# Peptides against a protein of PDB entry 7Q4I: the designs that were tried, part 33

Target 1, 281 residues: chain A of PDB entry 7Q4I
Amino acid sequence: HENSTIAERLYSEVRVLCWIMTNPSNHQKKARHVKRTWGKRCNKLIFMSSAKDDELDAVALPVGEGRNNLWGKTKEAYKYIYEHHINDADWFLKADDDTYTIVENMRYMLYPYSPETPVYFGCKFKPYVKQGYMSGGAGYVLSREAVRRFVVEALPNPKLCKSDNSGAEDVEIGKCLQNVNVLAGDSRDSNGRGRFFPFVPEHHLIPSHTDKKFWYWQYIFYKTDEGLDCCSDNAISFHYVSPNQMYVLDYLIYHLRPYGIINTPDALPNKLAVGELMPEI

## One batch from the design tools (peptide; aimed at target 1 R67 F199 Y240)

Design b2_p17_7_s1 (made by RFdiffusion4, then SolubleMPNN; from b2_p17_7, 10 letters changed)
Fold by OpenDDE base, seed 3:
Structure b2_p17_7_s1 (fold): chain B 281 residues (1-281), chain A 17 residues (1-17)
Amino acid sequence: as target 1 above (281 residues)
Amino acid sequence: HHKKILEDIKKVLELLS
């Protein structure tokens, strides 16, 4: 028997709206697999695109496609959320259509915080922004107050937030949030281990990525001396997850033990007497 | 193909646990 009482409580008390960055070419190839796996555990799930898709629940944002429009999509996505969904959740997660998220572990991390605190969490990087910024690929989560400040205070002011759609999406939102005093939180666990990962776990184990010359080690805000000691037992996100890997992760993690779900095993069967066989099926 | 992916992910998760 499964005891999900804690997970159910956190689902109610720590409401998360997940918005997925996607495009029309990826609706069927990637986004639908998010909807069929980890996205179903969000309180609200929205796909942000340039074309409407009623089967996917995709929103057509008034932006073009391409890498140079990712910042434009992020601005329009949060404007849409603020206008239509700001009271539907307490926390607002951005993820890519190849990001996998363990939502229960995210709720566990967020539980102590008020959604009225101007804060956001993710994989913190140190360059370009004084307080740091959250890596776009790992996904990042804003409090309700952070969304309000971003949309109402930052976006309308070109001095606080970049008006054009060019630039690195994660850096630009990081600059805007800093300018309106939204705090870049520490998402590490009590042991100082990271929870948001801009790569798949396999990539962190590749020797070439453990090289100190790898750009990632220069970008991370919190230096971890040992590559494997970086990972929390309550990890939240992984990036570059293929559709097939999403189903595998979804199976493995929920046959394992996500936070707040306690599997109570059935009692062991009685021992058989000497010469007694188990009944045939 | 899927079996190999499962085994690889299981190994990674075991290393992270």
Scores: peptide ipSAE 0.031, ipTM 0.611, DockQ to the pose 0.031
OpenDDE base, seeds 1, 2, 4, 5: peptide ipSAE 0.025, 0.018, 0.025, 0.017; ipTM 0.607, 0.545, 0.565, 0.547; seed 1 fails the geometry check

Design b2_p17_7_s2 (made by RFdiffusion4, then SolubleMPNN; from b2_p17_7, 10 letters changed)
Fold by OpenDDE base, seed 3:
Structure b2_p17_7_s2 (fold): chain B 281 residues (1-281), chain A 17 residues (1-17)
Amino acid sequence: as target 1 above (281 residues)
Amino acid sequence: SHKRILEDIEELLKLLS
């Protein structure tokens, strides 16, 4: 048996609704494996699709399928959440059906923040948006106030938010959120290490695979180290995780234990006032 | 200990790729 007292407390105090970007062709291939692994640790889990699936708990959004409709799907997903689920959680995570998330580490990062603070977190990129935007693949999490501002203030105004469904989903939501003064937060830990990763662990942790000319190094908002020092001990997400890899990650993170090694969690930080952010590192 | 876990994950991910 494990001592999960702090994790149980955070589950209650830092409520997370996770919505998964998927499509009908991936319900069985990918999305169901999210539901069977990390998605079960969300306070609420919803799959956003173009077709209803009662076994998966998938919602049919009024959008077409394909890469050119991802922005449209994101807009409709948050509209659906605001209409039906805005009070069911404090924080609202977008993830892909091939994103793996350690929800407990996300709750730990979010704990000091008020859900009434207009803020969102993820892997911060610097191009196109002045304050930066969060990478879509790494997943990004909005506060309740950020969702309200996005749906109520940004989406209805074509000057603030793109009405067309075309464009890069993560860039477009980043523009909309900036235009309604939702802050792009710093998700790095106290050592300046990243927590949200737009690739599999292998691609971040192994320096030999990091071409210095790779676009990622030009896009990342904060300077990051290479190798194992790149990543927080409390990492939150990885992208391009296959269904089989999700089960492996679940086993390694939640079941496999080195005998005789007991980890004691760090103390929780002080809570911030509404509108206050942690100092940049 | 975290470094070893990450190395193990990387090796397992390579085997599954």
Scores: peptide ipSAE 0.024, ipTM 0.611, DockQ to the pose 0.033
OpenDDE base, seeds 1, 2, 4, 5: peptide ipSAE 0.016, 0.021, 0.021, 0.019; ipTM 0.552, 0.570, 0.590, 0.553

Design b2_p17_7_s3 (made by RFdiffusion4, then SolubleMPNN; from b2_p17_7, 11 letters changed)
Fold by OpenDDE base, seed 5:
Structure b2_p17_7_s3 (fold): chain B 281 residues (1-281), chain A 17 residues (1-17)
Amino acid sequence: as target 1 above (281 residues)
Amino acid sequence: HHKKVEEDIEELKKLLE
């Protein structure tokens, strides 16, 4: 029999609202499969779109469609969350409709942090933003205080946050968050392994899959290796996951077990004070 | 730069299909 006692505790103590970036053309093709797989493990799940869908629980944001409007959607999504849901969770995850997330592993990473600490986590990239920014595709998670600062302090000020809806959404939110002293956290595990991934597991696990000139190696903030040492045993997210692969991952992670192998969870770390971060590795 | 990153990601997606 499976013992979920610690996971249940973390579900109550580390509340996560997941918002999914989608569009009307992807409601049935992609977003529905998020809802049927990993999205059900969020404390709250909301799909952010340009059209309402009551079957999906999609919200119609006042934005147009297309890649040039992703930053606009992100701003409106967090405004909507702040207005309606800021007290429904402690942490607020952005993911795409082709991102897969192991929410329990995210709760484990977030457990020591106060939601009143102005911090956010994800796959950290080094360009454009001095402290780094989190890759949009890997998904990124803001503390409640980070959301408050973003919506209340950054968004209303064109000097702190871009007023136009154009630009790379992940870079633009990264600039805004830096300007209001939201810290770009380190999401690596105690072994220095990454937890948020902007690609599918295959691309990270298989060595020599990409040329050394591949942009990813120039963008990654922390040095990473290829192969089995690329990824934490407590990895949180992968991107470019097809709808079929979401069900495969759900089966492999939550159902398939090697007989006779029992994993004992590590002890939970001590909780940090407000404003305190885990030591860098 | 963003265009190049997006193009590289699209190429990577095509390789994964």
Scores: peptide ipSAE 0.029, ipTM 0.688, DockQ to the pose 0.126
OpenDDE base, seeds 1, 2, 3, 4: peptide ipSAE 0.029, 0.026, 0.029, 0.029; ipTM 0.699, 0.648, 0.694, 0.697

Design b2_p17_7_s4 (made by RFdiffusion4, then SolubleMPNN; from b2_p17_7, 12 letters changed)
Fold by OpenDDE base, seed 1:
Structure b2_p17_7_s4 (fold): chain B 281 residues (1-281), chain A 17 residues (1-17)
Amino acid sequence: as target 1 above (281 residues)
Amino acid sequence: LDEEIEKEIEAYEKLLS
């Protein structure tokens, strides 16, 4: 028997719409496995594609296929969300069809924040954007106010948001959000450990897995270590997770239990006022 | 890194350039 009372409370109080970046070729290969695993724990789950799929709940956005259209797809996805779903959630997560997300941990991180605070969270990178930007692969979550500002204030203005569909989508949204004073939040836990990860757990947990010259170490906004201290006990996301690994992670996180070990959750923090952020660590 | 991951990273780096 599990006691999910706090998780159920957070499910109700911290409503998350998850939109998944996908394409028609990945509907069956990748996206359906998101739907069958972690995506079922979102309050709303939408797959953003170039083709409609009623079995998947995929939306056909008016965008072309290919990596060069990811920024275009992100813009159209948030326009679609704003038009149809802005009141269906408090927070709006972008993830890829190979991102795995522990939605309960995201709700825990988001709980103190007002959805009317112009903020977004993810794995913060330091280049290109003064306040930083959130890694696209790790997934990033916008407040309702951040979505409003993005769609209503930024997207219509080519001086604030890139009109072209080309470029790195995560950098471009990061620039755009900065231009409308959406804050790049700190997603680290109280111990300074990261929660959003642009790679699989193995790449973060295993020391010396990557060369110190690897671009990631130059891109991370906050210093992080490899090994067990890399990652919060309340980690939110990992990227490059295969469909098979999603089921493994789903089992390990939600089903596998060490007998006789009961984890008592920490008390929820106090709620912040609108516009207030947790102090950076 | 897995070859697939490497290809995706390379593609991302190209988008950043």
Scores: peptide ipSAE 0.349, ipTM 0.856, DockQ to the pose 0.676
OpenDDE base, seeds 2, 3, 4, 5: peptide ipSAE 0.241, 0.279, 0.307, 0.264; ipTM 0.837, 0.840, 0.841, 0.835

Design b2_p17_8 (made by RFdiffusion4)
Pose (drawn by RFdiffusion4):
Structure b2_p17_8 (pose): chain A 281 residues (1-281), chain P 17 residues (1-17)
Amino acid sequence: as target 1 above (281 residues)
Amino acid sequence: SQDEDWEKVYEENEELF
């Protein structure tokens, strides 16, 4: 048994819309498993694809397939969400079909922030954007105000926002958001441990690549060695998670527990004013 | 370039995962 009253209260207080980038080849192989595991825990779940599908109720964006159109799918998905869902949620998560998200921990992190604060959160990388950009695979989440500025202020101005559909989807949205005064939030916990992860848990708990010019150690905005200390007890996401591993993480996180060890929740911080972020770590 | 770096990171990740 579990008492989920606290999480149910946050479910209504912190509405999260999750959109999943997918394609027809992945509808059954990957996207289905996201819907059956963590997707159903979002306030609203949307599969963004290039084709329709009964099982997923997938939205067909007017965008071709291929890695060269991921940026186009991001722009069209946020335009669609602004057009049809801007008042349906407070927070708007982009995730791949190999991202795993603990949605309850996302509501915990977002609780103190105003949806009217122009901010987005994720795993923060240094290159190509002064304030940093968020890993597309770890998932990133935008405030309602961040979605408004992206669709209303950044997309119509080609100098602020790349008009072609090519490029690294996460770097391009990092540039458009910096150009419209959307803040790159700090998603680490109060102890400085990460919540958003671009790899599976083993790769962060046991870093095999050892500071040997590997891209990750150069890209990370906040320096860390990682290891057994890497990860928050309220981590939000992992990536490169196989469809089978979605169900395993669900089992180990939500079901399996050591008897007699009761997780006691940390108190929720007080709400913040519009434009305000938590004290820096 | 940014695009080259992006593809390189992808390739390195496919070797691992």

Design b2_p17_8_s1 (made by RFdiffusion4, then SolubleMPNN; from b2_p17_8, 8 letters changed)
Fold by OpenDDE base, seed 5:
Order: sequence, then structure tokens, then C-alpha cells
Structure b2_p17_8_s1 (fold): chain B 281 residues (1-281), chain A 17 residues (1-17)
Amino acid sequence: as target 1 above (281 residues)
Amino acid sequence: SEDEDFKKYLEELKKLF
């Protein structure tokens, strides 16, 4: 039997609402598998779509489908969350229907932070936004205060936030959040290793998998290595995870154990004051 | 579906642990 005492504590103290970006064509193909795997470890799980699905718990947002409407869907999703669910959680994760998330590792990262701190985390990219922005595919998590500022302060002001629904979703929310002084946090672990990943584990773990000219190396905000040093032992997310691979990851992470190896969790860090961030490494 | 079969397979494996 596993000792889940600290994970259970964090489940209660670091409440996470996960909203999944999906569409009606992916309800059965992808989103259902999120619900059946890592999504069950969120305190609240909502699928944001253009059509209602009661079996999935999908919400029909007043947006069209297609890549050109992802920004529109993100705006409406956070409006919906603010109106109906802002007190249901402390942290609000956006993920895609092909993102896999280790929610316990996210709670561990978030534990020291106040949800009243205007901050968000993810895989930080450096272009377009001065402080950086979080990659959409890797998923990103906003504090409750960040959601409040986004919905109440940014969205109603076309000078702060793009009013139309076009543009790169992750870049546009990054601009909006910067404009209301929501900080782009550092999600790296104490060894400087990343936690949010915009690709599958294989693409990060295998050295020289991509050419040095690959756009990712120009986009990453922090320097990263390839191989095992690429990724935290407490990694949070991976993208482009197929439905089958979600079940494989669930098995490998939560069930498969090497007999005789016991992992002792590190002590929780001290909690930070409101507005305080962990020191950059 | 293939996905449902895989889920069932995984659930059976979980019973071993």
C-alpha cells in the first residue's frame, strides 16, 4: 500500500480546477480519456467546448470552432470559471485534450504560493511578451487572483486585452496577464529543470532528437539541457499525448513500481507571502 | 473500442498491485 498522506493534504490545501480545451469532435476521441486518467485527480474538472456533453461534463461556450477561435474560447472559459467556479479552487489549470498532467507535482510546485498572488506558471517562452508567456500546449495554471485580474481588469479593456477572438491563444493571454501585472512565474525545480513540457517525454528526454535550429530552442525562456537533465523528477505536464499513452502514463506513474525502491518526498517549502515568488535559480 | 479494451486491460493489471 502507498502512503498518500501528503498528497491528500495537498489535494485539500492546493485546490486545482482543471479546464480542458476541447471540441465536439474530440469529446469521445480525446477528452474522455483525460477524464478517465489524470483529470480525475483535479479537484474540479471541466471541459470547455462549443457543445454541451453531460457525460463528459463539457460546457458549451459561445464560440465557434477552429484554431482561429482558441483565443475566444480561452476568454469565454475563464469568464465562465470566474462566474461559476472562482471559489471552487485556488489554482486554475488550462490544458489541451492531448495534455497529460501529474497534478500532485503541480500542487507541490504551487504549495508555497498564495492564490492571492497574481502569478501563473507553465512552460515559459520568451518571444512576443516581455516577461514571457506560457506555452498553450504544455498547459498553464493561473492563481485565483490572476483569474480575477484577467476577467475583471483585462478582458473588459481593449487596451489591455485583445477584444477579437483571433491570434495565438497563449501569446494573447500572456499579453493580457502582463498588462494587469500578473507575473509569469518560474516553474523550474530546485535543480533548474523544467516541469511543463510542450512535447511528449521522448522528445525531451532523448538527446539530439531535434536540430539546434528547431524553433523550441529559440522560444524557451530558460536554458535547458537534453537527456535526463531536461526534466524535473517532479515534472507536471507533457503535450501531444495520445489517448493510449495517457493510460500508459497513468500505469507507469501511479501503478508500476520497482520492488524495494522507496521514494521519500522532500519536505514542503515554507509558504510565501502574498506577492512573493520563489527565488530564481 | 480499442481504447475501451486497453482500459480494461489496464484495470486488470492494476489488480495485480
Scores: peptide ipSAE 0.029, ipTM 0.524, DockQ to the pose 0.021
OpenDDE base, seeds 1, 2, 3, 4: peptide ipSAE 0.007, 0.024, 0.011, 0.020; ipTM 0.499, 0.651, 0.501, 0.613

Design b2_p17_8_s2 (made by RFdiffusion4, then SolubleMPNN; from b2_p17_8, 8 letters changed)
Fold by OpenDDE base, seed 4:
Structure b2_p17_8_s2 (fold): chain B 281 residues (1-281), chain A 17 residues (1-17)
Amino acid sequence: as target 1 above (281 residues)
Amino acid sequence: SEEEDFEKYLEELKKLF
């Protein structure tokens, strides 16, 4: 028996629409497994593709396929969300079809924030954007106000937002959001540990997989430690998760329990005013 | 791109394991 009362409360109070970046070749190979695992814990789940798939609930966006079109797909995805779904949720998560997300941990992080605050969260990177930008692979979550500003204020203005579909999608959305005063939030926990991860758990938890010259250590906005201190006990996402690993993670997180250990959740923080952020750690 | 660099890195890591 499990007590889910707090999780159920947060499901109602912190509504999350998850949109999954995918393509027709990955509908069955990857996206279907997101739908069967962590995606079922979103308040709404939409797959953004170039082809419609009624079994998957995939939307055909007016974009081409390939890495050079990811920015185009991101723009069209948020336009679609704004037009059809802006009131269906308070927060709007982008994830890849090989990203795994613990949605309850994301709701916990988001709980104090107003969806009318122009803010977004993810794994913050330092280059190219002064305030930083969020890693595309780790997934990033926009407030309702951030989506509004992106679609209504940024996208129509070529001086604020890149009009062509080329470039790194995460960098380009980061530039656009900065230009409309959407804040790049701090997603770290109260101990300064990360919650959004651009790699699998093994690559973050096990020290010395990478040398000090590895690009990631230059790109991270906040200095992180190696080993168990790398990652919050309330971690939100991991990237490069295979379909099989998604089912393993679902079992480990939601089913496997050590007998005799009861986890008591921390008290919810106080809600912030509109425009207020948690202090940086 | 960072993603391309990471895929190359993952490919290199897969060769080490």
Scores: peptide ipSAE 0.064, ipTM 0.736, DockQ to the pose 0.218
OpenDDE base, seeds 1, 2, 3, 5: peptide ipSAE 0.008, 0.019, 0.026, 0.023; ipTM 0.432, 0.610, 0.657, 0.662

Design b2_p17_8_s3 (made by RFdiffusion4, then SolubleMPNN; from b2_p17_8, 10 letters changed)
Fold by OpenDDE base, seed 1:
Structure b2_p17_8_s3 (fold): chain B 281 residues (1-281), chain A 17 residues (1-17)
Amino acid sequence: as target 1 above (281 residues)
Amino acid sequence: SEEEDFKKILEEAKKIF
């Protein structure tokens, strides 16, 4: 038996709508496994596709398929969310159908922040966008105000937001969000360890990338170390997680327990005022 | 292009596996 009291509290107080980027060919192959694993821990879960699937809860967005349309799909996804679901949650997570997310850890990170603060979180990258942008694969979470600004202020203005559907979706949304003063938050824990990861745990935990020329080290906004210090004990997401690995992660995180070890959660921080951010580490 | 850079990023990311 688990004591889930604080997790249940956060489930109620930090409502998260998760939208999953997918396509019809991946509904059964990938997306359903998100729904059967970590996606069930979202307050609301929506699959954004080009075809409707009632079993999956997939929405058919008015976009074409293919990697060149990911930005278009992201724009339409957030438009759909704003129109139909803006009050259904406080925070709005984008993830891929091969992203795994520990939603409780995300709620813990988000708890102090007001959803009326124009902020978003993820794995922050430094190129292309002055304040940085969040890696698409690691998943990124927008506050309700960030969604409002994106959809209402940025998207209608070609000077603020790219009107065509081409380009890297995460860079493009990052540009749009910066242009409407949505802040690229710091998702690191109090020890300066990352929470959103653009790769599987193995690639972050095991020092194998001794080559500092690896693009990731040039892109990461905050300095990070390899090994066990790479990752927060409250890590939120990993990318390139296969369907089978999702079930393994679900088992390891939510079922497997070392007998006799009880983890006491840290105290929740004080809530921040609207517009207030946690101090930089 | 930024898109090509991201394709390279994704390709390099996939090579880690």
Scores: peptide ipSAE 0.030, ipTM 0.684, DockQ to the pose 0.712
OpenDDE base, seeds 2, 3, 4, 5: peptide ipSAE 0.022, 0.007, 0.016, 0.018; ipTM 0.643, 0.480, 0.568, 0.611; seeds 2, 4 fail the geometry check

Design b2_p17_8_s4 (made by RFdiffusion4, then SolubleMPNN; from b2_p17_8, 8 letters changed)
Fold by OpenDDE base, seed 2:
Structure b2_p17_8_s4 (fold): chain B 281 residues (1-281), chain A 17 residues (1-17)
Amino acid sequence: as target 1 above (281 residues)
Amino acid sequence: SEDEDFKKVLEELKKIF
């Protein structure tokens, strides 16, 4: 017996549209497993592709396929969202078809923020963009106002946003958002632990004797520890999650329970005013 | 179905553990 009352409240009060970056070759291999696992916990789920798929609810965007077109696909995806879905949600998550997301933990993080605050969250990286940008692989979430500014103010202006479809998708959107004063938020919990992860749980939780020269340690905006202190107890996302691992994670997170351990959720924080951010940790 | 795919994964896990 579970008490989901707070989760149900947040589902209603913190509405999330999830759009999944995919392609026709991955509709059956990957995307359908997102739909059957964590994607069902979004208020709205849309698969952004180059081909329509009625079974998947995939949208055919006017873009080519390939890694060199990911930025083009992101621009068209947010244009589509703005035109058709801007009022269907408060927050707009980009994820890949191999990203796993604990949507309840994302709603908890987002709860205090106004969707009219120009802010976005994810795994913040420090290079290329002064305020930082959010890693594409970890997924990132824009407020409704951030989407509006991106589509209406940034995209139409080549001085603010790259008109070409080439470039690193996450860096390019980060530049555009900065140019329209969308804030790169801090997604860390009250203990300073990250919530969005660009790798599988194993790579973050297990102290890797990975060379301190690993690019990730140079890219992260905030200092993070390895091991169990790497990750919030309310972690939001992991990347490079196989279809089978998505079902395993669903079982572990939503079904498996240690008998006699009852997690009492922390009290919700106070809501912030429009434009207000949580205090720096 | 969603349940069928999940059941298949669980069956595979039972072989490993």
Scores: peptide ipSAE 0.036, ipTM 0.660, DockQ to the pose 0.024
OpenDDE base, seeds 1, 3, 4, 5: peptide ipSAE 0.023, 0.029, 0.018, 0.027; ipTM 0.456, 0.490, 0.501, 0.467

## One batch from the design tools (peptide; aimed at target 1 F199 F214 W215 Y240)

Design b2_p18_1 (made by RFdiffusion4)
Pose (drawn by RFdiffusion4):
Structure b2_p18_1 (pose): chain A 281 residues (1-281), chain P 18 residues (1-18)
Amino acid sequence: as target 1 above (281 residues)
Amino acid sequence: DPILEESQKLAEETDKEY
C-alpha cells in the first residue's frame, strides 16, 4: 500500500500539461506506451502528431513529417496549447515518445515557482544560446507566462524566432525564449544532482564515454563527472527509454520497495514572488 | 553502444548546422 495524499495535493496545486511529439509510425510502437505509463499521471496529456488517431486522440498539426519539421511541430503545438489550453494548467512539458517522466518529482521541483514567472526547466546545454537551452529528449517544461511570451511575442517576430520549420527543435525554442526574457531555470537538486537526463539511467550512473571530446561533456552547462552520484532521489526524466522499459521503470519506481525503508519527503520550500528563482546551487 | 553512437551523430549534425 502507499499514502499518496501529498502527491494528490500537489496534483491540484501544480497543474502540468504534457505534450508528446510523435508521428503515425510511432502511434502504436511508442506513443501508446507513454499514455499507459507516465502520461496518465499528467493533469492533461496531448499527443502532437501530423495525423489523427482514435486511441491517442492525437492532434494533427498542419506540419509534414521528417526530422526537418520537428521545429514546425514545436511551434504549432505551443500555438495550439495557447489557443485551447493556456488556462488548463500552470506548467507545459514537451517530451518525446522515448522520454520517461516521474511527474510527481516535476510537481515537487515546480511547487515554489510562480506560473507567472517567465521560466523553463530541463537538462541545460551551453552551445548556441548564451543562457543555455534544454535537451528536447530529456523534456523541458515552460511556465504559463513562458508559453504566452513564446506564442504572443516570439513567434510573430522573425528576428527573434526562426520562421522556417527546420533546425534542432530544442536549440530554436532556447533562442526564441532567451529573446523574450524567459529565464533558463536550474533544475538540479539542492545537493547539485541532475533531475533531467537525455539518456537512460545506466549511461549516467556508469559513464562509459570518458571525457574524450564526446559531445555531452562539451554541451553540459553545469560541469559534472556523473557516475553513481549523478542522479537525484527526485530525478524527473530519462530518455532513449524503449516502450518495454517504460513499464519496467514504472514497476521499479512506483511498485518495488525495500520493506521497512520509508521515504520521508523533504519539506516544500516557501512560494516565490513573480520573477524570482530559488537560490543558486 | 548504439544509443551513444546515434546521439553523437546527431550532435555532429547540429554543430554543423549551427

Design b2_p18_1_s1 (made by RFdiffusion4, then SolubleMPNN; from b2_p18_1, 6 letters changed)
Fold by OpenDDE base, seed 5:
Structure b2_p18_1_s1 (fold): chain B 281 residues (1-281), chain A 18 residues (1-18)
Amino acid sequence: as target 1 above (281 residues)
Amino acid sequence: DPVLEKAEKLAEEIDKLY
């Protein structure tokens, strides 16, 4: 009853490798549920851990566990991807094991861009990095060229990229990427609504859910509203999604339909030249 | 977890749509 022709086209033309940040204690509790829900819609799915798990398809990176090693894990993850998988995809998504992603919406956003354009997308924050950086929790996606520049040009140079494994991983990769001229893209839709979200849908959709002094409002790069205008109709990601909620979201997004309502997708935009970005809104 | 098991079955059914 469904026509997935456009989604199938984008699956082939906008190839996405998803790597999931996890640890051995979360393989069964969280990561497995990513694999059984939205992760199956990636062209390639890899779990980056400190221990190998053949059932999960987890890779043991040469890093320790703990919050202080997340930056180290991110560096090793992208090194691993560059060495083994750089040609397996056009775009490379980092997500947490409690991030939910609508991969089709991400492909739609990425479609006009060349993977040879040095760009990455996510929920852009303004502190610490001049051009901004992408929130780690919301997930962020690098072009193939961005991965190349990160691994080949940034990581080997301590002046461009932090050699220590400590620090906020999202800030540190943001600094590294800026230093090699990878652009922090604008992931908002044509109406100026965000697509990557560092919290669950409820926290973004419900007005006055948080105090006005909440750090998030000081960190967001683009002004955003609460309520229905908070989120794109083609939203890409949410964070702090429990395993149960992943299955609920899968049902709501891919199964539940209001009878008699047919959604007609918008036309695909024109493809951009290498190095070209969508105009600012 | 019996709740998660039911959710996993639902996910398998959703996969049949594609």
Scores: peptide ipSAE 0.043, ipTM 0.687, DockQ to the pose 0.020
OpenDDE base, seeds 1, 2, 3, 4: peptide ipSAE 0.066, 0.037, 0.027, 0.028; ipTM 0.734, 0.667, 0.645, 0.659; seed 1 fails the geometry check

Design b2_p18_1_s2 (made by RFdiffusion4, then SolubleMPNN; from b2_p18_1, 9 letters changed)
Fold by OpenDDE base, seed 4:
Structure b2_p18_1_s2 (fold): chain B 281 residues (1-281), chain A 18 residues (1-18)
Amino acid sequence: as target 1 above (281 residues)
Amino acid sequence: DPVLEKAEELAKKIDEEY
């Protein structure tokens, strides 16, 4: 038997709405597997699509399909959330239908922060945006105040936020959020290890003699090492996770236990005031 | 998708090294 008392407390105190970016062709192939695995641990789970699906709880957004419409879909998704769900959660996670998320680890990271602080977290990249932006594939989480600023202050102003639907969605939201003073937070743990990952665990954990010229090393905002030191013991997300791998990860993380090893959770940090961030590591 | 293509290239390199 597991003691989940702290996880249950965080479930109530750190409420997370997860919205999943998907399309009608992926409802059965990918999105339903998110719903059957990690998505069930969100306080609210919504699938953002171009077609309604009552079995999946998918919303039909007024957007076209295709990679060139991802930014349009992101804008409409957050507009929908603000209009219908802004009080249903404290934090608002965007993930893809092939992203896997350990929601308990995300709640642990978010616990000290006020949802009224204009901040968002994810895998921070350095290009294009001065403060950085969060990688779309790794998933990113906005505070309630960040969503408000994005929808109410940024989106209506073409000088602050791109009006057309073209461009990289993660870069474009990063520009919009910077323009309304939403801070790009540091999601690293106390040891400086990352929590949000734009690839599968294997790609981060296995030291590959990847050419130091690999784009990822030029894009990461914080210097990270390969191998076991790459990743927090409290990692939050991985990308390019197949439907089958989602069930494997669910088993490994939530069911498989080494007999005789007891994990004692770290003490919760002190809560920060509105507008305060954790000190840089 | 340039990110996916790069991820696939990385995966191939990992598979070649291990």
Scores: peptide ipSAE 0.018, ipTM 0.557, DockQ to the pose 0.120
OpenDDE base, seeds 1, 2, 3, 5: peptide ipSAE 0.019, 0.015, 0.017, 0.019; ipTM 0.602, 0.574, 0.572, 0.612; seeds 1, 3, 5 fail the geometry check

